# Peptides against a protein of PDB entry 5JXT, part 46

Target 1, 319 residues: chain A of PDB entry 5JXT
Amino acid sequence: SLLPKKEINVYIGMSEMQVKWYQKILEKDIDAVNGAGGKRESKTRLLNIVMQLRKCCNHPYLFEGAEPGPPYTTDEHLIYNAGKMVVLDKLLKRIQKQGSRVLIFSQMSRLLDILEDYCVFRGYKYCRIDGSTAHEDRIAAIDEYNKPGSDKFIFLLTTRAGGLGINLTTADIVILYDSDWNPQADLQAMDRAHRIGQTKQVVVYRFVTDNAIEEKVLERAAQKLRLDQLVIQQGRAQVAAKAAANKDELLSMIQHGAEKVFQTKGAFGTMAEKGSQLDDDDIDAILQAGETRTKELNARYEKLGIDDLQKFTSESAYE

## One batch from the design tools (peptide; made by RFdiffusion4, then SolubleMPNN)

Design b1_p12_7_s1 (from b1_p12_7, 5 letters changed)
Fold by OpenDDE base, seed 4:
Structure b1_p12_7_s1 (fold): chain B 319 residues (1-319), chain A 12 residues (1-12)
Amino acid sequence: as target 1 above (319 residues)
Amino acid sequence: STLRPAFSERPV
């Protein structure tokens, strides 16, 4: 029988470089961040800020002038300049040592480029599929990954490309490097490993940048998922989950953690304390804290009715 | 270390 998947949100502090770039993104549009644009503020402007902040949470090298160089080199700086890469680098060593195989999903093909160079740098054998991958090359990559005795440890996928019904049950670990706005896209990604033919317990690690916009992306995704479940359960098909954030929701998401980011001179959390020198105990602590916060997050939304779940309130995080 | 373009300069 297929074992239930274990889902753990992994809350990760920003690196010093991420904090600096996060500040720059907010400062560039400070009037919008402060809500000074009022009703005249463009929803497109807010969406652009959200996208830049999400890029920053993924990796600062997605921005021009962030990467050290020229000359540009693949080295340890690729890891320590992004909190998610620091955690990923340690987690992958553990996963490999356990004899597991891993799917890594992202929304961003450019992040997969970073992850690809990282895989080469660490000597990890990988496959890659994104939105640009030809159909034949997708089949070849899947077959190479799923091959008995495959040397491919990692599969790099864009979440939407991985959503295409493919079978990757030869992996037992799923890393969501970032989250989709639609929780169903992430579920579909998990279901590449968590399906008939899986022989191991699937573990899903969802990376979430702590004190940043990604917490609100996660909360919104969890809210939507619970709403979708209740709508199905109650037969209330007319309760369209508001798929698109309004301006006030986007503004609230942008503002989340912004003050603390502006006050921060270095890295956040474990990244400030340990930097790239996380040990196995630090990873265990991060995973345990993540498991606790995941249970708490789920418990918040499990108690809410449909009417409550339709209200995106910043306050629902504090009750 | 192989010289490469910046990640920001890579085509999407």
Scores: peptide ipSAE 0.591, ipTM 0.927, DockQ to the pose 0.534
Fold by OpenDDE base, seed 1:
Structure b1_p12_7_s1 (fold): chain B 319 residues (1-319), chain A 12 residues (1-12)
Amino acid sequence: as target 1 above (319 residues)
Amino acid sequence: STLRPAFSERPV
């Protein structure tokens, strides 16, 4: 029988460069961030701020003028300038040593470009599929990854391109480098490895930037997933329609952790203490803390009814 | 190290 998948949220501090760019994004639109525009603030402007903050949580090199250079080089700076890359770099070494194979999902094709250059730099053999990959090349990449005795360790996928019914049961680890606003898209991505033909325990690592907008994206996705489940169970199809964040919800998400970000000189959490010099014990501590916070988050939403799940709660499950 | 275009300048 297929074993249940284990999902763990991995909470990761920002690097010093990420903190600097996160501050810069907030400062550029400080009047909107402070709610000074009030009811007149454009929802489109708030959505743009949210998108820039999510890019920052992924990698600062997604912004013009963040990457060191010219000349631009692939080197250790690609890793230490993003908290998620520091954790990924240590986690992949452990996964490889265990004889596992890994799917890495992102919403951002430009992040897959960074991950591709990282794979080459570390000597990891990989496959890639995104939204621009031709159908024939997509089939060829899947077949190359799934073939008996394949030496391809990593599969890089955009969440949407990976969601299209493919079988990747030759991988047992899934990394969600970022999260979709629709939790069903992430579930569909996990189900590429967690399917008939899987022989191992599937483990899903969901990367979440701590003290940042991604915590609120995760909370909203968990809330929506529970609401969708209850609507299906109760036959109340009409309830699902209010899924788009309002302006006040978006503003609350942008403001989450912003004060601490402005007060911070350097990096956050374990990234401030050790930076790129994380050891195996630090990774175990991060994974254990993540497993605890994941259980707490799930337990919060399991007890809520439909009427509670329809209200956006500004209160963090992480406070 | 490998010389390359900036990631911010790569096509989407």
Scores: peptide ipSAE 0.596, ipTM 0.926, DockQ to the pose 0.579
Fold by OpenDDE base, seed 3:
Structure b1_p12_7_s1 (fold): chain B 319 residues (1-319), chain A 12 residues (1-12)
Amino acid sequence: as target 1 above (319 residues)
Amino acid sequence: STLRPAFSERPV
């Protein structure tokens, strides 16, 4: 029988560079961030800020002038300048030592370019599929990864490209490097490993930048998932959750953690204390804290009814 | 280390 998947949110502090770029993004549109634009503020402007903040949470080198150079080099700076890369680098060493194989999903093809260079830099053998991958190359990559005795450790995928019905049950670890606004897209990605033919316990690590917009993206995704479940259970197909956040929801998401980001000199959390020098105990502490917060998040939404889940609860924006 | 374009300059 297929074992239930274990899902753990991994809450990760921003690097010093991420904090600096996160501040710059907020400062550039400070009037929008403060809600000073009133009724004239476009939803598109807020969505653009959200997308820049999500890019920052993934890697600062997605922005012009963030990467040190020219000359541009792949070196340890690629890792220590992004909190998610620091945790990923330690976690992948552990996963490999355990004899596991890993799928890494992102919403951003440009992040996969960073992850490719990282894989080469660390000597990790990988496959890649994104939205630009030709059908034949996609088949070849899947077959090479799934081959008995394959030396491919990592499969890099965009979440949408990975959602397209492929079987990757030869992997037992799934890393969601970022989250989709639609939790069903992430579930479809996980179901590439968590499917008939899987023989191992599937573990899903969802990376979430702590004290940043990604916490609110995650909360909204969890809320939507619970709402979708309740709608199915009650047979009320008409309660299509408004999939798109309103302006006030987007503003609340942008404002989440912004004050603390402005007050922060340097990195956040474990990134401030240890930076790239995380050990195995630091990783265990991050995973344990993540498992606790994951249970708390799930328990919060399990108690809510359909009417409560249709309202974006902004209450946690000021804590 | 191999010389490369910046990640921000890479084609999408």
Scores: peptide ipSAE 0.596, ipTM 0.926, DockQ to the pose 0.530
Fold by OpenDDE base, seed 5:
Structure b1_p12_7_s1 (fold): chain B 319 residues (1-319), chain A 12 residues (1-12)
Amino acid sequence: as target 1 above (319 residues)
Amino acid sequence: STLRPAFSERPV
């Protein structure tokens, strides 16, 4: 029988460089962030801020002038300048020692370029598929990864490209490096490993930048997923969850943690305390805290009815 | 270390 998948949100502090770039993104559009732009501020401007903040949560080198150089080099700085890379680097060592194989999903092809260079730098054998991968090359990459006795440890995938009906049950670990706005896209990604033919316990690690916009992206995704489940269960097909956040929701998401980010002069959380020198106990503590917060998050949304889940209020999740 | 283009300059 297929074992139920275990899902754990991994809450990760920003590096010092991420904090500086996160501040710089907010400062560039400070009038928008403060809601001072009034009726003239387009939903498009707020969506652009959200996308820049999400890029920052992934890796600061996605921005011009963040990467040290020229010359540009692949070295340890690629890891320590992004909180998610620090945790990923430790977690992959553990996963490999366990004899597991891993799918890594992202929304951003340019993040997969960073992860590809990282894989080469660490000597991890990998496959890659994104939205630009030709159909034949996609088949070849899947077949190479799934081959009996394949030495490919990592599969790098864009969530949308990975979502297209493929079987990757030769992996037992799934890392969602970032989240889709549509929780069904992430579920479809997980279900590439969690399918008929899987013989191991599938574990899903969802990376979430702590005290940042990604917490609100996660909350919104959890809310939408619960709403979609209740709508299906109740046969109420007409409650199409408004897929797009409104202006006020986007503003609230941008403002989340912004004050603490502006007050911070260094890194956040475990990144401030340990930086790149996380040990196995620090990783266990992060995973345990993540498991607790995941249970609490799910328990909040499980108690809510359809009418409460239609309102994006941070308060209704605590009542 | 390997020399390369900046990640921000890579095609999408």
Scores: peptide ipSAE 0.592, ipTM 0.931, DockQ to the pose 0.576

Design b1_p12_7_s2 (from b1_p12_7, 5 letters changed)
Fold by OpenDDE base, seed 1:
Structure b1_p12_7_s2 (fold): chain B 319 residues (1-319), chain A 12 residues (1-12)
Amino acid sequence: as target 1 above (319 residues)
Amino acid sequence: ATERVAFSERPE
């Protein structure tokens, strides 16, 4: 029988460079961030801020003028300037040593470009599929990854490209480098490895930037998933319509952790203490803390009814 | 290390 998948949110601090760029994004639109525009602030402007903050949580080199250079080169700076890359670099070494194979999903094709250059730099053999990959090349990449005795360790995918019903049961580890606003897209990505033909325990690591916008993206996705489940169970199809965040919800998400980000000099959490010098014990501590927080997050939403889940109140996530 | 294009300038 297929074993249930194990899902762990991995909460990761920002690097010093990420904190500086996160501050810069908030400062550029400080009036909108402070709610000074009130009800007149455009939803489009708030959505743009959210997207820039999510880019920062992924990698600062997604912004013009962040990457060291010219000349632009791939070196250790590609890893230590992003908290997610520092954790990924240590986690992949452990995964490889265990004889596992890994799917890495992102919403951002440019993040896959960073991950591709990283794979080359570390000597990891990989396959790649994104939204621009031709159908024939997609089949070839899947077949190359799935072939008996394949030397391909990593498969890099956009979450949308991974959603297309493909079978990747030759991998047992899934890394969600970022999250979709729709939790069903992430579930569909996990189901590429967690499917009939899988012989191992599938483990899913969801990377979440701590004290940042991504915690609120995760909370909203968990809320939506629970609401979708309850609507299906109760046959109340009409409730699903309010899926889009309102202006006040977006503003609350942008403001989450902003004060601490402005007060921070340097990196956050384990990134401030050890930077790129994380050891195996630090990774175990991060994974254990993540497993605890994941259980707590799930337990909060399991007790909520439909009426509570329809109210996106920042307060209900803290009780 | 070989020189490359900045990641911010790569096609989406």
Scores: peptide ipSAE 0.654, ipTM 0.949, DockQ to the pose 0.510
Fold by OpenDDE base, seed 3:
Structure b1_p12_7_s2 (fold): chain B 319 residues (1-319), chain A 12 residues (1-12)
Amino acid sequence: as target 1 above (319 residues)
Amino acid sequence: ATERVAFSERPE
């Protein structure tokens, strides 16, 4: 029988470089961030800010002038300048030692470029599929990954490319490096490993930058998922889940953690204390804290009705 | 380490 998947949100502090770039993004559009634009503020401008903040949460080198150089080289700086990379680097060592194989999903093809260079730098054998991958190359990559005795440890995928009906049950670990606004896209990604033919317990690690926009992306995704479930259960197909955030929702998301980010002179959380020097105990603590917060998040939305789930709960922005 | 193009300058 297929075991239920274990899903854990992994809450990760920003590196010092991420904090600096996150501040820079907010400062560039400070009037929009403060809601001073009023009715004149375009939804498009707010969506652009959200996208830049999400890029920052993934890796600062996605911005022009962030990467050290020229010359540009792959070295330890690729890891320590992004909180998610620090945690990923430690987690992958544990996953490999356990004899597991891993799917890594992202929304961003350029992040897969970073992850590809990281895999080469660490000597991890990998496959890659994104939206530009030819159909023949996609088949070849899947077959190479799934073959008996495959030496490919990692499969790098864009979430959308991974959503396309493929079987990757030869992996038992799924890392969502970032989250989709649509929780169904992430579920479809997980279902590549969590499917008929899986023989292991599938574990899903969802990376979430703590005290940042990604917490609100996650909350919104959890809210939508619960709403979708209730709509199905009640046969109320007409309850159009408001798929698109309104301006006030986007502002609330942008403002979340912004004050603490402006007050921070270094890194956040474990990144401030340990930087790239995380040990196995630090990883266990992060995973345990993540499991607790995941249960709390799920329990929050399980108690809400359809009418409550249709309202964006702004109240959690100040706690 | 081999010199490369900056990640921000890579094609999307």
Scores: peptide ipSAE 0.656, ipTM 0.951, DockQ to the pose 0.519
Fold by OpenDDE base, seed 2:
Structure b1_p12_7_s2 (fold): chain B 319 residues (1-319), chain A 12 residues (1-12)
Amino acid sequence: as target 1 above (319 residues)
Amino acid sequence: ATERVAFSERPE
């Protein structure tokens, strides 16, 4: 029988470079961030800010002038300049030691480029599929990954490209490097490993930048997922979950953690305390804290009714 | 280390 998947949100502090770039993004559009644009502020402008903040949470090298160089080289700086990479680097070592194989999903093809160069740098054998991958090359990559005795440890996928009904049950670990706005896209990604033919316990690690926009992206995705579930259960097919965030929701998301980011000198949380020198105990502590916060997040939305889930409760941003 | 294109300059 297929074992239930274990899902853990992994809350990760920003590196010093991420904090610096996050500040720059907010400062560039400070009037929009402060809500000074009023009714005239375009939803498009707020969406652009959200996208830049999400890029920053993934890796600062997605921005021109962030990467050290020229010359541009792959070295340890690729890891220590992004909190998610620091945690990923330690987690992958553990995953490899336990004899597991891993799917890594992102929304961003350019982040897969970073992860590809990282895999080469660490000597991890990998496959890659994104939205630009030809159909024949996708089949070849899947077959190479799934073959008995495959030496491919990592599969790098864009969440949408991985969603297309492929079977990757030869992996037992799923890392969501970032979250989709649509929780169904992430579920479809998980279901590549968590499917008939899986023989191991599937574990899903969802990376979430702490005190940043990604917490609010996650909360909105969890809210939407619960609403979709309740609508199905109650037969209320007409409750169109408003798929698109409104301006006030986007503004609240942008403002989340912004003050703390402006006040912060250096890195956040465990990244400030340990930097790139995270040990196995630090990773265990991060995973344990993540498991607790995941349970709390789920418990928050499980208690809400349809009418509560239709309201964006901004109140949880100030507590 | 081999020189490469900056990640910000890579195609989307």
Scores: peptide ipSAE 0.656, ipTM 0.952, DockQ to the pose 0.509
Fold by OpenDDE base, seed 4:
Structure b1_p12_7_s2 (fold): chain B 319 residues (1-319), chain A 12 residues (1-12)
Amino acid sequence: as target 1 above (319 residues)
Amino acid sequence: ATERVAFSERPE
């Protein structure tokens, strides 16, 4: 029988470079961040800020002028300048040592470019599929990954491209490097490994930048998922989960952790204490803390009714 | 290390 998947949110501090770029993004649109635009503030502007902040949470090299160079080279700076890469780099070593195989999902094709160069740099054999991958090349990549005795350790996928019903049960670890606004997209990604034919315990690691926009993206996704479940259970098909965040929700998401980010000199959390020199105990601590926070997050939304889950208020989660 | 294009300049 298929074992239930284990899902763990991995809360990761920003690197010093990420903090700097996160500040720069907020400062560029400070009037919008402070809500000074009021009713006149463009929802599109707020969505753009959210997207830039999410890019920053993924990797600062997604921004022009962040990457060291020219010349541009792949080196250890690719890892230590992004908190998620630091954790990924340690986690992949553990996963490989355990004889596991891993799917890595992202929303961003350019992040897959970083991950691809990282795989080459670390000597990890990989496959890649994104939205631009031709159908034939997609089949070839899946077959190459799934073949008996495949030397491909990592499969890099965009979440949406990976959502297309493919079987990747030859992997037992799923890393969501970022989260979709729609929790169903992430579930569909997990279900590439967590399906009939899986023989191992599937473990899902969801990377979440701590004290940043991604915590609110995660909370919103968890809220939506619970709402969708309750709507199905109660037969209330008419309760359209608000698919799109309103301006106030977007503003609240942008403001989350912004003050602390502005006050921060250097990196956040474990990135400030140890930088890129995480050991196995640090990874265990991060995973344990993540498991605890994941349980707390789930328990928060499990107690809420449909009416409460329709209110995206930062406050209703603390009562 | 081989010189490459900056990640920010790569196609989406």
Scores: peptide ipSAE 0.655, ipTM 0.951, DockQ to the pose 0.511

Design b1_p12_7_s3 (from b1_p12_7, 7 letters changed)
Fold by OpenDDE base, seed 1:
Structure b1_p12_7_s3 (fold): chain B 319 residues (1-319), chain A 12 residues (1-12)
Amino acid sequence: as target 1 above (319 residues)
Amino acid sequence: STLRVAFSDRPE
């Protein structure tokens, strides 16, 4: 029988460079961030800020003028300038030592470019599929990854490209480098490894930047997932329609952690204490803390009814 | 180190 998948949110601090760029994004639109535009602030402007903050949480080199150079080089700076890369670099060594194989999903094709250069730099053999990958090349990449005795350790995928019914049960680890606004897209990505033909315990690591916009993206995705489940169970199809965040919700999401980000000199959390010098004990501590917070997050939404789940809990933005 | 184009300048 297929074992239930284990899902762990991995909460990761920003690097010093990410904090600086996160501050810069907020400062550029400070009037919008402070709600000074009031009801007149464009929803499109707030959505753009959210997208820039999510890019920053992934990697600062996604912004023009952030990457050191010219000349542009692939070196250790590609890792230590992003908290998610620091954790990924340590986690992949552990996964490889365990004899596991890993799927890495992102919403951003440009992040897959960073991950591809990282794989080459570390000597990890990989496959890649994104939204631009031709159908024939996609089949070839899947077959190369799944073949008996494949030396491919990593499969890099955009979440949308990975959602297309493919079988990747030859991997037992899934890393969601970022999250989709639709939790069903992430579930479909996990189900590439967690399906009939899997012989191992599937473990899913969801990377979440701590004290940043991504915590609110995750909370909103968890809320939606629970609401969808209850709507299906109760046969109340009409409730699903209000899935788009309003302006006040977007503003609250942008403001989450912003004060601490402005007050921070340097990196956050474990990134401030150890930077790129995380050891195996630090990774175990991060994973254990993540497992605890994941259980707490799920427990908050499991007890809520449809009426409670339709209300955006603004109170969690000021705690 | 390999010389390359900046990641921000790569096609999406």
Scores: peptide ipSAE 0.582, ipTM 0.926, DockQ to the pose 0.545
Fold by OpenDDE base, seed 5:
Structure b1_p12_7_s3 (fold): chain B 319 residues (1-319), chain A 12 residues (1-12)
Amino acid sequence: as target 1 above (319 residues)
Amino acid sequence: STLRVAFSDRPE
């Protein structure tokens, strides 16, 4: 029988460089962030801010002028300048030592470029599929990864490209480097490893930048997923969960953690304390804290009814 | 270290 998948949110502090770029993004549109832009601020402007903040949470080198150079080089700076890369680098060493194979999903093809260069730099053998990958090359990459005795450790995928019905049960670990706005896209990604033919316990690590926009993206995704489940269970097909956040929801998401980000002169959390020198005990502590916070998050939304889940109020999760 | 194009300048 297929074992239930274990899902753990991994809450990760920003690097010093991420904090600086996160501040710069907020400062560039400070009037919008403060809600001072009045009725005329377009939902599009807020969506653009959200997308820039999500890029920052992934890696600061997605922005022009963040990467050191020219010359541009692949070196340790590629890792220590992004909190998610620091945790990923330690976690992949553990995953490899335990004889597991890993799928890494992202929404951003440019992040996969960073991860590809990282794989080469660390000597990890990998496959890649994104939205630009030709159908024949996609089949070839899947077959190369799934072949008996494959030396490919990592599969890099965009969440949408990876969601298209493929079987990757030769992997037992899934890393969601970022989250889709649609929780069903992330579930479809997980189900590439968690499917008939899997012989191992599938573990899913969802990376979430702590005290940033990604916590609110996660909360919204969890709320939507619970709502979708309740709608299916109750046969109420008409409650199409409003797929798009409203303006006030987007503003609240942008404001989340912004004050603390502006007050911070260095890195956040474990990244401030240890930086790139995270040891195995630090990783265990992050995973344990993540497991606890994941259980708490799920328990909050499991108690809510359909009417409560339709209201994106931060307060309704505490009642 | 490998010389490369900046990640920000790579096509989407």
Scores: peptide ipSAE 0.582, ipTM 0.931, DockQ to the pose 0.562
Fold by OpenDDE base, seed 3:
Structure b1_p12_7_s3 (fold): chain B 319 residues (1-319), chain A 12 residues (1-12)
Amino acid sequence: as target 1 above (319 residues)
Amino acid sequence: STLRVAFSDRPE
C-alpha cells in the first residue's frame, strides 16, 4: 500500500545578501509598496514586484549584477548568499547519507541553472527537465534517473515540466524549492514520487522564506487548496476560486514582513546566528519548527467555510 | 541573461 506522504514546510531565513536585495526591490517601487499609487497603480506593476521578491527569496544571483565577479566562479558564495541553498546543502548531505534520492522542483528554470552549478560544485550527479527540454531528452533523462542502480542522486525539474504525468517513484524525497500559486501544480509534482510503485515513505520539504512574500504565497495556496476540496465535497462546481489575486491582495503580500526587512541589519533567524555553519541539530530544529507551523497552517484553513475561504484574510501586514 | 549562465562551471 502507498504510505501517505509527509509534507513539511521548511521556513528559512534570508541571508544578508537576500535582505539587501529584498530592501532594494521594495525601495525601487516604494510608492507602490506603500499603496500611494491608489487606483492608478497597475496590477501588472504589483505582479512585477511580487516576481522580483520571489526571485530574491530563491537566490539573489537571479538578478543582473548580483553575483560577485569577475572572475565568476562557483564556490561557497553560491550557497551562503541564499538561505534556501544553505538549508538545501545540509539537507542533501543527510538525504544522501540515508540512501534516499531526491526530486527538486522550482518554478524558475534560471534557478535550476544555479542548482546545476551547485550540483557540479558538490559532485552530485543529477538529471534535469524543464519546459524547453525536448521530448526525447526528457525520456532519456527519466530513464537514466529511474534505471536500476542509477548513480543519479538528484532530479532537477521545473514544477510544470514535472507535472506531465511522469513516474519518478525511484525517488522518495521531494523538495519544492519554491511554491506555485496553484497548489495543484505542486501536488502534481509531488505525485511524480508519491505514486503506485513507490516503496518508501515519501517526504516533501517545501522551502518557504520566513518573514517574506513566500509566506503569503503559501497561505494563499493553502487557502485555495482547501477551497478546491470543499467545492468538490459540496458539488458546487460554480464556486470558481478567483484564481488571480486582486490588487489589494498583492499589495498585502508585498507588504508582509517589509517593515522587519527594512529594520534588519544582516541575515534573518538561523542565517544570522550561524549562516553556512548550520549543523545537524540546527537542521533538526528547523524541520521540527516547520512541522509545527505546517500543522498550525493546515488547522487554520480546515476550520474555514467556503465563504471565508473566498475572502483573502489579510491579517494586518504589520503584525 | 544571468552572468552565471555565461560563466557556468558546468562541463560542456
Scores: peptide ipSAE 0.101, ipTM 0.590, DockQ to the pose 0.065
Fold by OpenDDE base, seed 2:
Structure b1_p12_7_s3 (fold): chain B 319 residues (1-319), chain A 12 residues (1-12)
Amino acid sequence: as target 1 above (319 residues)
Amino acid sequence: STLRVAFSDRPE
């Protein structure tokens, strides 16, 4: 029988470089961040800020002029300049050592470009599929990955490109490097490994930048998922979960952790304490803390009714 | 980034 999947949010501090870039993004649009734009502030402007902050949470090299150089090299700086890469690098070593195979999903094809360079640098054999991958090349990549005795350790996928029609049950680990605004897209992604034909315990690691916009993206996705479940259960098909965040929701999301980011000199959390020198005990501590916070997050939304879930309570942005 | 792709060690 297929074992239930384990889902763990992995809360990761920003690197020093990420903090600096996160600050610069906020400073560039400080009036919008402070809500000074009022009713005239375009939803588009706020969405752009959110997208830049999400890029920063993924990797600072997603910005022009962020990568150190010339000369431009693929080296350890690719890892230590992004908190998610530091954790990924340690986690992948563990995953490989245990004889697992891994799917890595992102919303950003440009992040997959960074992950390809990382795979080459670490000597990880990989496959890739994104939105631009031709149908024939997708089939070839899937077949190569799923081949009995395949030496391909990693499959790099954009969440949406990996979401439809593929079986990847030859992997047992799923890393969501970032989250979709639609929780169903992430579910569809993890269900590529968690499907009939899987013989191992599927574990899903969801990377979440701590004290940043991504916590609010995750919360919104969890809220929407619970609302969708309750609407189905109660037969209230007419409660269209407002798919798109309003301006106030976007502003609250942008403001989350912004003050602490401005006050921070250097890196955040475990990245400040250990930097790139995370050991196996540090990873275990991060995973344990993540499991606890995941349970707390789920428990928060499980207690809410439809009417509560329809109200985005901004109150949690100031605590 | 466009720069990373241009300077990547990816095999052609």
Scores: peptide ipSAE 0.106, ipTM 0.574, DockQ to the pose 0.069

